# Peptides against a protein of PDB entry 7BDX: the designs that were tried, part 92

Target 1, 212 residues: chain A of PDB entry 7BDX
Amino acid sequence: EMGAAACTLLWGVSSSEEVVKAILGGDKALKFFSITGQTMESFVKSLDGDVQELDSDESQFVFALAGIVTNVAAIACGREFLVNSSRVLLDTILQLLGDLKPGQCTKLKVLMLMSLYNVSINLKGLKYISESPGFIPLLWWLLSDPDAEVCLHVLRLVQSVVLEPEVFSKSASEFRSSLPLQRILAMSKSRNPRLQTAAQELLEDLRTLEHN

## One batch from the design tools (peptide; aimed at target 1 I75 R79 S120 L126)

Design b2_p27_3_s2 (made by RFdiffusion4, then SolubleMPNN; from b2_p27_3, 18 letters changed)
Fold by OpenDDE base, seed 2:
Structure b2_p27_3_s2 (fold): chain B 212 residues (1-212), chain C 212 residues (1-212), chain A 27 residues (1-27)
Amino acid sequence: as target 1 above (212 residues)
Amino acid sequence: as target 1 above (212 residues)
Amino acid sequence: MEEREKRLQEESEELRRSQRLAPALEL
């Protein structure tokens, strides 16, 4: 209980750039993000046994942690910190996104995807995550999720790859061979306007890359 | 572990007024401070059985909580919040200070006393804590502590009472009858310069009140 | 650059919105 409450407050205040700078300027940041990854991993590993109530203190704790990571990644110094000093956390997030089944822990997936997207705004971050082993298969695995918000954030992350020629060129052959085009086309017809727009934009970006 | 790490970060960032405003501006503040009091109380109640290592995650958690309360009380809106909306937490802090034995949990005592001192900067806060049942006996109990930092913060809290005529007048008879003058005089000769100064100042303030 | 920064800002706002919506899932 109290840990989740404290972490939830920390998540709330981490929406401030000055708070992110204060978190990262301390000697405690490295330890915190190390334990964060372990805690998130422990939580995901616990899901295979008990139907963890999504509203549990544990769930709320992990959601707050993922929210903190996302807010940190929203700040320039936070992205630099994650990519330079907390790569293990990024690797953990990528792993956990692969370990989670479609429809499982949707809220956490969204937050983790948002964190990766925020990291992808830094070219070094985008390179790091896109060069992760199995990254492209992971994107397609996640894009199979029935949840529209999960799929939205996957499409945004795919777009970040597609819009960066230096990154896309490395993955272009694998990307073209494995692209779930029919799935993206189905999303471009979604009743969810955000998902619809993101899928349309990505299809336009892909067409632009095929003609160049 | 993770709870203590998160709470420690929250403590660190709560040194900012803007962070305190952000904490208090949310709907989560009331719940957080309610659980804070309960957590602190649970910790103190656990001490009678196990020699809790002061460096335990539990201890660090509670220290961070007390630190957060102190930082909140350092801000005007934080004092107002505590005095208006979280009186139970103040009552808990007063209780716990009475329940702790001399030399027991010194770091927590210091933080709790600092929080009460910060609350005492608001006249409404000072009135509230000084009108607490057994407040004056509690001050003398705490002043028996062998720790110089505990005694320092007790003396500062006593000074806050003494310097406020409206508060002091209500307690003046009890204060005069129970004042551990010899203990304060001994502290005015302390090798600790901060304790020495605080005891000297309080003795001067008391003399001024006797002549008026 | 500006468009990436704008997307970041929009996501930071969406995160702020999602944090405010976190209590709304308890309802």
Scores: peptide ipSAE 0.017, ipTM 0.778, DockQ to the pose 0.062
OpenDDE base, seeds 1, 3, 4, 5: peptide ipSAE 0.015, 0.016, 0.018, 0.018; ipTM 0.774, 0.780, 0.782, 0.777; seeds 4, 5 fail the geometry check

Design b2_p27_3_s3 (made by RFdiffusion4, then SolubleMPNN; from b2_p27_3, 15 letters changed)
Fold by OpenDDE base, seed 3:
Structure b2_p27_3_s3 (fold): chain B 212 residues (1-212), chain C 212 residues (1-212), chain A 27 residues (1-27)
Amino acid sequence: as target 1 above (212 residues)
Amino acid sequence: as target 1 above (212 residues)
Amino acid sequence: MKEREERLEEESRELLESLRRAPALEL
């Protein structure tokens, strides 16, 4: 309880750029984000055995941690910090997104995907995550999720790759050969307006790349 | 570990007035400070049985909680919140300061006394804590501590009482009859300059009250 | 790039606010 409450408050205040700067300006930031990755990994590993109630204090704690990472990545200096100094955390997030089954830990997936999307705003961050082993298969694995919010954040991350020619060119062959086009086309007909828009925009961006 | 790290970061950023406002502006503040009191009480109760290493993750967590309370009380809106909405936490801090032996948990005592001193800046806060049962005996109990920082913060809190005529008048008889004058006189000769100054100033304030 | 970064930061803030407003994250 107390840890979850403290982390939730820290998550709340981390929406401020000044708070993110204060977190990063301290000598404790590296340790905090290192332990964050370990804690998130421990939680995800515990899911395969015991039906951990997603509403547990442990779940709330891990959600708050993922929320803090997301808020840090929303700020330019936070992205720079994560990409330069906390790569292991990014590797952990990518791994955990791969370990989770479709429909499993949806809220945590959303937060982790939001953090990766925020990291992808920085060209260095986008390069780092897109050059990770199995990145393209991971995107398609995540896009198989039944949850619309998971799929939305996957599509946004895919769009960040597609819109960056330097990054896209490295993976263009794999991307084109494995693209779940029928799945994206189905999402462009979604009743969820956010998912519908994201799928439509991505389809337009992909068409633009075929004509060039 | 992770809870202590998160609380330590929250403590660090709570030095900002804007962060204190953000903590208090959320619907979670009441719950957080309620659980804070319970956690601090649980920790102090655990000390009587097991030699808890003061450098444990649990100790660091509780120190960070006390630090957060202190930083909240350093801000006008934070004092108002604590005095109006979190009185149980103030009662808990007073109780825990009474439960701790001289020389026990010195760092925690210092942080708790700093929080009470910050609360005492508000007349409502000073009234509330000074009207608590056994407040004057508690001050003298704490002043028996061998630690100079504990004694310093006790003297500062005593000075806040002495400098407020409305508050002092209610307790003046008990205060004068039980005042450990020889102890304060000894502190005015301390080699610690901060303790020496605080004891000298308090002795001057007390002399001023005898001539009026 | 700057305008996209600003929009994406704003969208991230709004989305985080919307997630914070989600009852399941307020509990």
Scores: peptide ipSAE 0.015, ipTM 0.773, DockQ to the pose 0.096
OpenDDE base, seeds 1, 2, 4, 5: peptide ipSAE 0.009, 0.016, 0.014, 0.008; ipTM 0.766, 0.771, 0.768, 0.767; seeds 1, 2, 4 fail the geometry check

Design b2_p27_3_s4 (made by RFdiffusion4, then SolubleMPNN; from b2_p27_3, 18 letters changed)
Fold by OpenDDE base, seed 3:
Structure b2_p27_3_s4 (fold): chain B 212 residues (1-212), chain C 212 residues (1-212), chain A 27 residues (1-27)
Amino acid sequence: as target 1 above (212 residues)
Amino acid sequence: as target 1 above (212 residues)
Amino acid sequence: MEERERRLQEESRELQRSLRLAPKLEL
């Protein structure tokens, strides 16, 4: 209980840039993000056994941790820190996104995808995550998720790759050959306006790349 | 481990007034401070059994909680919140200061005394804590602590009472009859300059009150 | 391209992408 409450407060205040700077300015940041990755991994591994209620203190704690990472990644110095000093956490997030089945821990997946998207704002971060083994298959597997919000954040991350020629050129062949075009086309007809727009924009970006 | 790390970060960032405002602006503040008191109480109760190593994650967690309370109480809106909405936490801190033996959990006692001192800056807070049952005996018991930093913060809290006529007048008879004058006089000769000064100032304030 | 021009282009791209930052999730 207390850990979840403290971490939830830290998540809330981490929405401030100055708080992110304060978190990172301490010698404790490295250790915190290292333990964060381990804690998130331990939680996700525990889900294959007992049906942890999504409303548990442990779930709330892990959500708050993912929220903190997302808010840190929303700030330029936070992205720099994560990409330079906490790559293991990024690797862990990518792994956990692969380990969580479709429809499982939707809220956590959204936060993790948001953190990766925020990291993708930094070109070095985008390079790092996109060059991760199995990254393209992971995106398509995640796009099979029944949750519209998961799919939205996957499409946004895909768009971040597609819009960066230096990154996209390295994976263009694999990307084109494995693209779940019918799934993206179906999403462009979604009743969810955010998902519909994101799918439509991505389809437009992809068409532009086919003609160049 | 992770709880202690998160709480330690929250403690660090709570040194900012804007962070304190952000903590208090959420609907979660009441719950957080309620659980904080319970957690601190549970920890102190556990010390009568197993020798919890002061370097444990649990100890660090509780120190961080006490640090957060101290930093919140350092801000005007934080004092107002604690005195109006979290009196149970103040009662808990007073109780725990009574339950901890001389020389036990010195660092925690210092943080708790600092929090009470910060609360005492608010006249309503000073009234509340000074009107607590056994408050004057508690001060003298705490002043028997072998730690100079504990004694320093006790003397500062005593000074806050003595310097407020509206508060001091209510307890003046009990205060004068129970005052450990010889102990305070001994502290005025301390090699610790902060303790020496605080004891000397308090003796001067007390002399001024005897002549009025 | 001088390393400085590359950094400025990266910063400009980061700024453009930052406009698309995922909303700070307030729970």
Scores: peptide ipSAE 0.139, ipTM 0.796, DockQ to the pose 0.044
OpenDDE base, seeds 1, 2, 4, 5: peptide ipSAE 0.039, 0.121, 0.123, 0.072; ipTM 0.782, 0.794, 0.793, 0.792

Design b2_p27_4 (made by RFdiffusion4)
Pose (drawn by RFdiffusion4):
Structure b2_p27_4 (pose): chain A 212 residues (1-212), chain B 210 residues (1-210), chain P 27 residues (1-27)
Amino acid sequence: as target 1 above (212 residues)
Amino acid sequence: EMGAAACTLLWGVSSSEEVVKAILGGDKALKFFSITGQTMESFVKSLDGDVQELDSDESQFVFALAGIVTNVAAIACGREFLVNSSRVLLDTILQLLGDLKPGQCTKLKVLMLMSLYNVSINLKGLKYISESPGFIPLLWWLLSDPDAEVCLHVLRLVQSVVLEPEVFSKSASEFRSSLPLQRILAMSKSRNPRLQTAAQELLEDLRTLE
Amino acid sequence: AREEALEAKVEAEQEAPLAKVEAEQEA
C-alpha cells in the first residue's frame, strides 16, 4: 500500500519538467527504470485474462509506473535518457503491448502507447521503436482493438513514424502489404472528431507518400 | 466591493491547472469550498420577492464563486477533490438549482450547471449527482426554463449522465425513458443553433442506446 | 523541426479543454 502511494505521488509530480530533470539527475533512476519493466511484466503475466477489477494498490501501482514512464518521455531529456539507458524498458513496453489481449487492460495500453509516441519524438527513439522485431504486425493488430482511445494512440504512433520517410523507408513493402486501409478508412468516418481527424490525417499522408 | 474584486481575480487565474492544485490545499485552513456554498445559499435566499440585479458587486461575487468551482472541477484532481471533500458544496449547487425559479439568476444557473457537468466527468461525481434526491424532477424543472443557454447546459449534463455504463441493466435503461423526450424533441427543432445541436446530439445518443 | 512540431501539438492538446471552459464562461 505504501509502495503504490509513493508511486502515485511520483506520477503526480512527474508532470513537471523540473521534477523529470531531478529524477534523471539523481543516481538511482537507472535502477528504478530497470525494475519498472520487471514489475510491469510481472503484473501482465499474473493476469489470466479476466479484466483488472481496479486491483487495490496493484493496478494503481503499475498505472503509476506506466504514467511515470509516459511523463518522463514527455520531456526532451527524459525520452533521451530512456533511449540511452532504459532500452530494456522500451523492449518490455513493446512486448507487453503484443502480450495484452484486445479489451484487456485498456488503460495500461494507452499509457504505454503514449510513452512510445513520446519516445519516438527523439530521433534515436524513433529508430529503436520502428526497428524492433514485430513492430509493423503489432501496429495493425493494436488497431483491431475495439476501444477508440487505443486506436487513436496507435494512429498517432503510426503518423509519427510515417512523418519521417527516411525511417519509414526501411520498413517498406509491409507498410503497403499489411496496412489495415479499411479500418483506417472507417476511423476517418467516426463521430469522434479526434479519432476521425487522426485517421483522416494519416490517410492523407499514406496516399501522398505512395505517389510523391 | 473588495470581496468581489478578489474573487473575480481568483476566477481569472483559476483557469490554470497549477493554480487549481494550489487552491485544493488552502481549503483545509480556510474552508473555501465550505463557505462558498454558504455564500451562494445566502445570495439566492436574499432574492426573496425579486429576480437578479446584475452589474452589482454582490452579483459578480457569486458569479466568481460559481466560476471558480467550475474552473476547479475542470481539472481532473479538482473534480476528484470536490467529490471527496466538498460533497456539501455539490449538495448546495443541486439544491440552489431547484430553489431558483425559471428566469431567475440565469447566469448563476448556467455556471452552476457547467460545474456539475465537470464533476460528472469523474466516475464518483457522476454517481453522486445522478443519485442525488429529486435529480430527474430537477432536470425536468430546469428544461422548462425559457433561457436557451440554461436548457443547453441541462441537455449537456443529461448527455453526460446518459453516456457510460451506470450498471446498464435497467439502472440507466429507466433513466433514459424517464426524460422529457417531447421537450428534447421541441428543442431539436429550435431556432437557437447551439441548443438545437445539443438536443439533436442527445436524441442521437438516446436512440443509439435504446 | 519535427520534434518541435510534435511537442507543440501535444501542448496545444493539453490546453484545449481549459481554453474551451474559459471561452464558455466568457460567453

Design b2_p27_4_s1 (made by RFdiffusion4, then SolubleMPNN; from b2_p27_4, 16 letters changed)
Fold by OpenDDE base, seed 5:
Structure b2_p27_4_s1 (fold): chain B 212 residues (1-212), chain C 212 residues (1-212), chain A 27 residues (1-27)
Amino acid sequence: as target 1 above (212 residues)
Amino acid sequence: as target 1 above (212 residues)
Amino acid sequence: SLEEQLQAERERERRAHLEEVRRELES
């Protein structure tokens, strides 16, 4: 309980750039993010047995951790820190996203995807994530999720890749061969306006790349 | 481990006034400080059995909690919050300070005393603390500690009481009758310059009050 | 340098029209 409460408060204040800088400027950041990855991994591994109620202190704790990572990655110095000093955490997030089933831990998935998207704003971060083993299959796995918000953040991450020629060129063959075009087309017809727009924009971006 | 790490980071960033305002501006502050008191109480109660190593994650967690309370109390709005909405926490801190033996949990004692001192900057806080049952005996109990830093912060709290005529007048009889004058005189001869100065200043303040 | 890396990031953000996302604590 107390840990979750403390982490929740830390998440709340991490929305501030100055707080993120303060977190990273200390000598505890490395350890914190190392343990964060381990904690999230342990939580996801525990899900195979008991339906941990989404409202458990443990769940809220892990959500807050993922929220902190997201908010750190939303800041340039935070992205640089994660990409340079916390690659294990990024690898963990990628792994956990692969381990979760469609519809499982939706809130956590969204937060992790948001963190990866933010990291992908940094070119070095984008390169690191996109060159991770199984990255493209992972995107399509995640895009099979029934949750519109999960799919939205997957599409945003795909867009971040597609809009970077240096990165996209390396994976273009695999990307084009495996692209779930029908799924993305279906999303472009979604009743969810954010998902619809993101899918439409991605389709337009992809068309533009086919003509170049 | 993770809870302690999160709490430690929260402690670090709580040194900022803006972060304290952010903590208190949320809807989670009341619950956080309620659980904080319970957590500290549970920790102190656990000490009677196993010599919990001072460097345990649990100890560090409780230190960080006490540090957060101290930093919150260092800010005007934080003092007002604690005095109005977290009196149970203040009562808990007073109780825990009484439950700890001389030389036991020195670091925690210091942090708790610092928090009480900060609260005492607020006149309402000073009134609340000083009117607590057994407050004066508690001060003398704490002043019997062999640790110079504990004693320093006790002297500072005593000074905060003595320098407020409205508060001091209510307890003046009990204060004068129980004052460990010889102990304070001994502290005024301490090799610790901070303790020496604090004891000397308090003795001067007390002399001034006897002449008025 | 770190400064060059940050400049390259800013240029990427500008070129790609990428926007940072923050997640506040949901009540």
Scores: peptide ipSAE 0.119, ipTM 0.830, DockQ to the pose 0.055
OpenDDE base, seeds 1, 2, 3, 4: peptide ipSAE 0.029, 0.021, 0.115, 0.104; ipTM 0.795, 0.770, 0.830, 0.810; seed 3 fails the geometry check

Design b2_p27_4_s2 (made by RFdiffusion4, then SolubleMPNN; from b2_p27_4, 19 letters changed)
Fold by OpenDDE base, seed 4:
Structure b2_p27_4_s2 (fold): chain B 212 residues (1-212), chain C 212 residues (1-212), chain A 27 residues (1-27)
Amino acid sequence: as target 1 above (212 residues)
Amino acid sequence: as target 1 above (212 residues)
Amino acid sequence: SLEERLLKEEEEERRRHLEEVRRELLE
C-alpha cells in the first residue's frame, strides 16, 4: 500500500521537467530504473497464474512506474538518459509488451507505448527501439489488441519510425511486408476519430514512401 | 526494494517547494500521509522483536518517509497542511519518539524531530505539539539519548516552545520543573559545538524568562 | 546546461525534419 502510494505521488510530480531533472541528477537514478524494469517484469510474469485484481496495490504500483518512465521520456534529458543508461529498461518494456496478451493490462500497455513513443523522439532512441529484435513482429502483435487506445499508440510509434528516412530506409521493405496493413485499414474506418486519423495518416505515409 | 527506491526518490525531490505543493495539490495527499503514519508505526513496533538490520529496505523506506514529512513541514503550506489535515501523523511521530529507546534508530529520530521542529514554526503546530499529552515527559526521554544529534534537535524543539511567549507562558512552570536542566547543562559543556551552543542558548533563554 | 541545449537543438532539428518529411508526404 505505502509503496504504491509513494510511487503514485512520484508519478504525479514527475510531470514536471524540473522533477525529472532532479530524479536524473541523483546517484540513485540508475538503480531506480533498473529495479523499475525488474519490478514491471515480475508483475507481468505473475499475471499468468493469479487473476491479480487490476485494482491491487501491485497493479497501481506498476502503473505508476510506467507513468514515471513516460514522464521521464517526455523530457529531452530524460530520453537521453534512458537511451544511454537504461537500455535494459527499454528492452524490458518491449518484452513486456510482447508478453501481454491482447486486451490484457490495457492501461499499462498504453503507458509503456507512450514511453516508447517519447523515447523515439530521440534519434538514438528511435534507432534503438526500431532495431530491437522482434520489433516489427511486436507491432503486429500489439495491433491485434481490441483496445483502440493501445492501437492508437502503436500507430503513433510506427509513424515515428516511418517519418524518419534514415531509420525507415533500412527496414522499409520489412515494415511494408510485416505490418498488418489490413488491420491498419480497418482502423482507418474506426468510429474512434483519433484512431481513424492516425491510421489514415500512416497509410498515406506508407503509400507515399512506396513511390519514392 | 522498489518501494524504498521510489520513496527515496520522492524524498529527494520533495526538497523543492514546488514538489511539496504538487504533492499537497493532489487528492492523494491525505491518504499518503495517513498511510505514512501507519507504516512508520508498524516499523517501530517491529523493532522490539527482530534486530531489523538498519540497512534493510524497510528501514530505508521509513527513513525516506520521515524525510518527506520533514521536507513538507519545511514549507509554509506544508506545515499548514500537516497541522490542519494530518494531526494523526504528528501524534504518531510523537508516539514513535516515545516508543524508541535511547540510542535506538537515531537517524529516524533526527528526521522526526526535524519534522516536529519544522511544524513548530507554524504557531498552530507549535501549540498542537506542545499541548500534546506527555510532551514534556517525552522531551525528558529524548534528552536521555546518547546521540548528540538527537539531543541537538530536541533542544531546538524546546527552544521553539520557549521563544514563543503565548505558548510558553501557559506551561512555563511545568517546563522549568520537568526539563532535565542538569542534562542540558551537561550538554552546554559538550565537545560538539552545535550541541554546546544550542544548550547554552536554551539555558540563557530559560534564565531570562524566569526573571520576567 | 550546454548538454541540455544541445539535446534540445538536436530534437528540434529532428522535429523540423519530421515536419518537412510530413509536408513532403502530404504534397
Scores: peptide ipSAE 0.220, ipTM 0.817, DockQ to the pose 0.019
OpenDDE base, seeds 1, 2, 3, 5: peptide ipSAE 0.205, 0.109, 0.200, 0.202; ipTM 0.813, 0.804, 0.814, 0.813

Design b2_p27_4_s3 (made by RFdiffusion4, then SolubleMPNN; from b2_p27_4, 18 letters changed)
Fold by OpenDDE base, seed 3:
Structure b2_p27_4_s3 (fold): chain B 212 residues (1-212), chain C 212 residues (1-212), chain A 27 residues (1-27)
Amino acid sequence: as target 1 above (212 residues)
Amino acid sequence: as target 1 above (212 residues)
Amino acid sequence: SLEEKLLEEERREREEHLRRVREELER
């Protein structure tokens, strides 16, 4: 319980760029993010048994950790740190997103997807994520989620890939061959305006790329 | 381990006034400090058995918590919060300082004493602490500690009481009757210059009060 | 730091690129 409370406070204050710089400027950052990945992995592996209530201290703790990673990735120096010094954490996030079933740990998925999106703001980060084994299948697996917020953040990440020519060119053939077009079209008709807009924009982006 | 790492980072960033304000401005602050007191108490109670290595994750965790309290108490709004909304935590710190034996958990004692001293910067805080049951005996118990840093921070806290007429007047009789003068005189001859200075200043303050 | 400046520049360039691509697609 105390760990969850402390992490929650750290998550809240990590919304500040200065706090992120303070975290990363310390000698404890590497250890913290190393343990973060392990802790998140252990949590997700524990889910296959008992339906841990979403409101458990463990859940709150892992949510806070994912939130901290997201806030760190929102800052330029944070992205540098993650891509240069915490690649294992990024690999873990990608793995966990693949290990979670549709509808499972929705809030955690959203936070992890937000962190990946923030990392993708950096071209080096986008390259690293997109070159991960099974990245494209992972995107489509995540788009099968019934949660609109999960799907929204997946679409944003897909758009980040599609709009970067250097990244998209490497995966274009696999992307085109596996694209869940019907699913994206269905999302473009969603009642959720954010999801609808993201799906429409992505479809427009994809159409432009087919004509070039 | 993850909890200790998170708390350690939170401790580091809590050195900033803005971070303290962010912690206290959130709806999680009350819960955090409530659990903090309980966690510190549980740790100290567990020491009577196994000599927990000072470098354990548990020790690191509790040190970070005490450090956070110290940093919060260093700020005006933090002192207000502690004195108005977290009195139980202050009571816990006073109790734990009494429960610890001389030479036991030196680092934790120093951090707790620093927090109390910071609280004592506020007259309301000083009043609250000094009016606690057994406060004067506690000061003398703590001055029996073989650690110079513990003794230094006790002397600073004693000085804070002595230099505040409204507070000192209430305890003057008990203070004078129980004063470990020989111990303070011994500290005034210490090789530790900080301890020596603090003891000398306190002796000067006490002499001035005897002549008035 | 120089590294922070370079990363911020890279971010800005990428964000500007993404914006331009979106604007082109909306046309």
Scores: peptide ipSAE 0.014, ipTM 0.736, DockQ to the pose 0.020
OpenDDE base, seeds 1, 2, 4, 5: peptide ipSAE 0.009, 0.020, 0.010, 0.009; ipTM 0.734, 0.746, 0.735, 0.731; seeds 1, 2 fail the geometry check

Design b2_p27_4_s4 (made by RFdiffusion4, then SolubleMPNN; from b2_p27_4, 19 letters changed)
Fold by OpenDDE base, seed 1:
Structure b2_p27_4_s4 (fold): chain B 212 residues (1-212), chain C 212 residues (1-212), chain A 27 residues (1-27)
Amino acid sequence: as target 1 above (212 residues)
Amino acid sequence: as target 1 above (212 residues)
Amino acid sequence: SLEEKLLEEEEEEKKKHLEEVRKELLE
């Protein structure tokens, strides 16, 4: 209980750039983010057994941790820190996104995807994520999620790859062959206007790159 | 482990006034400070049995919580919040200071005393603390501590009472009769220069008020 | 129904895909 409350407060205040700088400027940042990955992994591993209630203190704790990572990644110095000093955490987030079933822990997935998107604003971060083993299969899995917000954030991450020629040119053939284009096309017909627009834009971007 | 790490980060960033305002401006502040008191109480109650190692994760967690309270109380809006909305936490801190033995949890005592001193900057807070049942006996108990930093912070709290005529006039006779004046006099001869000065100043202030 | 069979096949394909994703991420 107390840990979840403290972590939730830390998440709230981490929306400030100055707070992110203060967290990262301290001698405790490395340890915190190392334990963060381990804690998130332990939580996800615990889900395959008993239906941990979505509203448990542990769920709230992990949700807050993912929120902190997202807020850190929203700041330039935070992205630098994650990409240079906390790659294991990024690897853990990618792994956990693969381990979670469609419709499972939707809110956590959204925050983890937001964190990866924020990291992708850094070219080094984008390269690191997109060159990760199984990245494209992971996108296919995540786009199988019934949740429109999950799918939206996956599409945004894919768009970050497609919009960067230095990254996309290396994997263009694999992206075209292994992305679930039919699922993305179905999303372009969604009643959710944000999902519809994101899917349509991505399909247009992909078509433009086929003619180049 | 993760809770202690998160709480320690929150403590570090709470040194900023803007962070304190952000914590208190959120809808989660009341719950956080309520659970803080309960967590601190549970920790102190656990000490009478097994020698919990001073360096345990739990000890570090409670230390960080006390640090957060101290940093909140250092800010005007934080003092207002504690005095108006979190009196139970102040009552808990006073109780825990009584429950801890001389020389026990010295660092925690120092932070709790610093928090009470910071609250005492607010006249309403000073009144609330000084009018608490058993306050003067508690001061006598705390001045029995062998630690010079504990004694220093007790003397500072006593000085806050003595320097406020509206508070001291109500209890002047009880303070004169029930304060361990001989112990304070012994502290005025301490080799610790900060303790020596604080004890000497307090004795001078008390003498000045005897002639008025 | 044909729809139920297609849904079951899609769930089996998703399970196989998850196993592939897990293998590639662990490497």
Scores: peptide ipSAE 0.008, ipTM 0.721, DockQ to the pose 0.014
OpenDDE base, seeds 2, 3, 4, 5: peptide ipSAE 0.000, 0.008, 0.000, 0.000; ipTM 0.716, 0.720, 0.716, 0.713

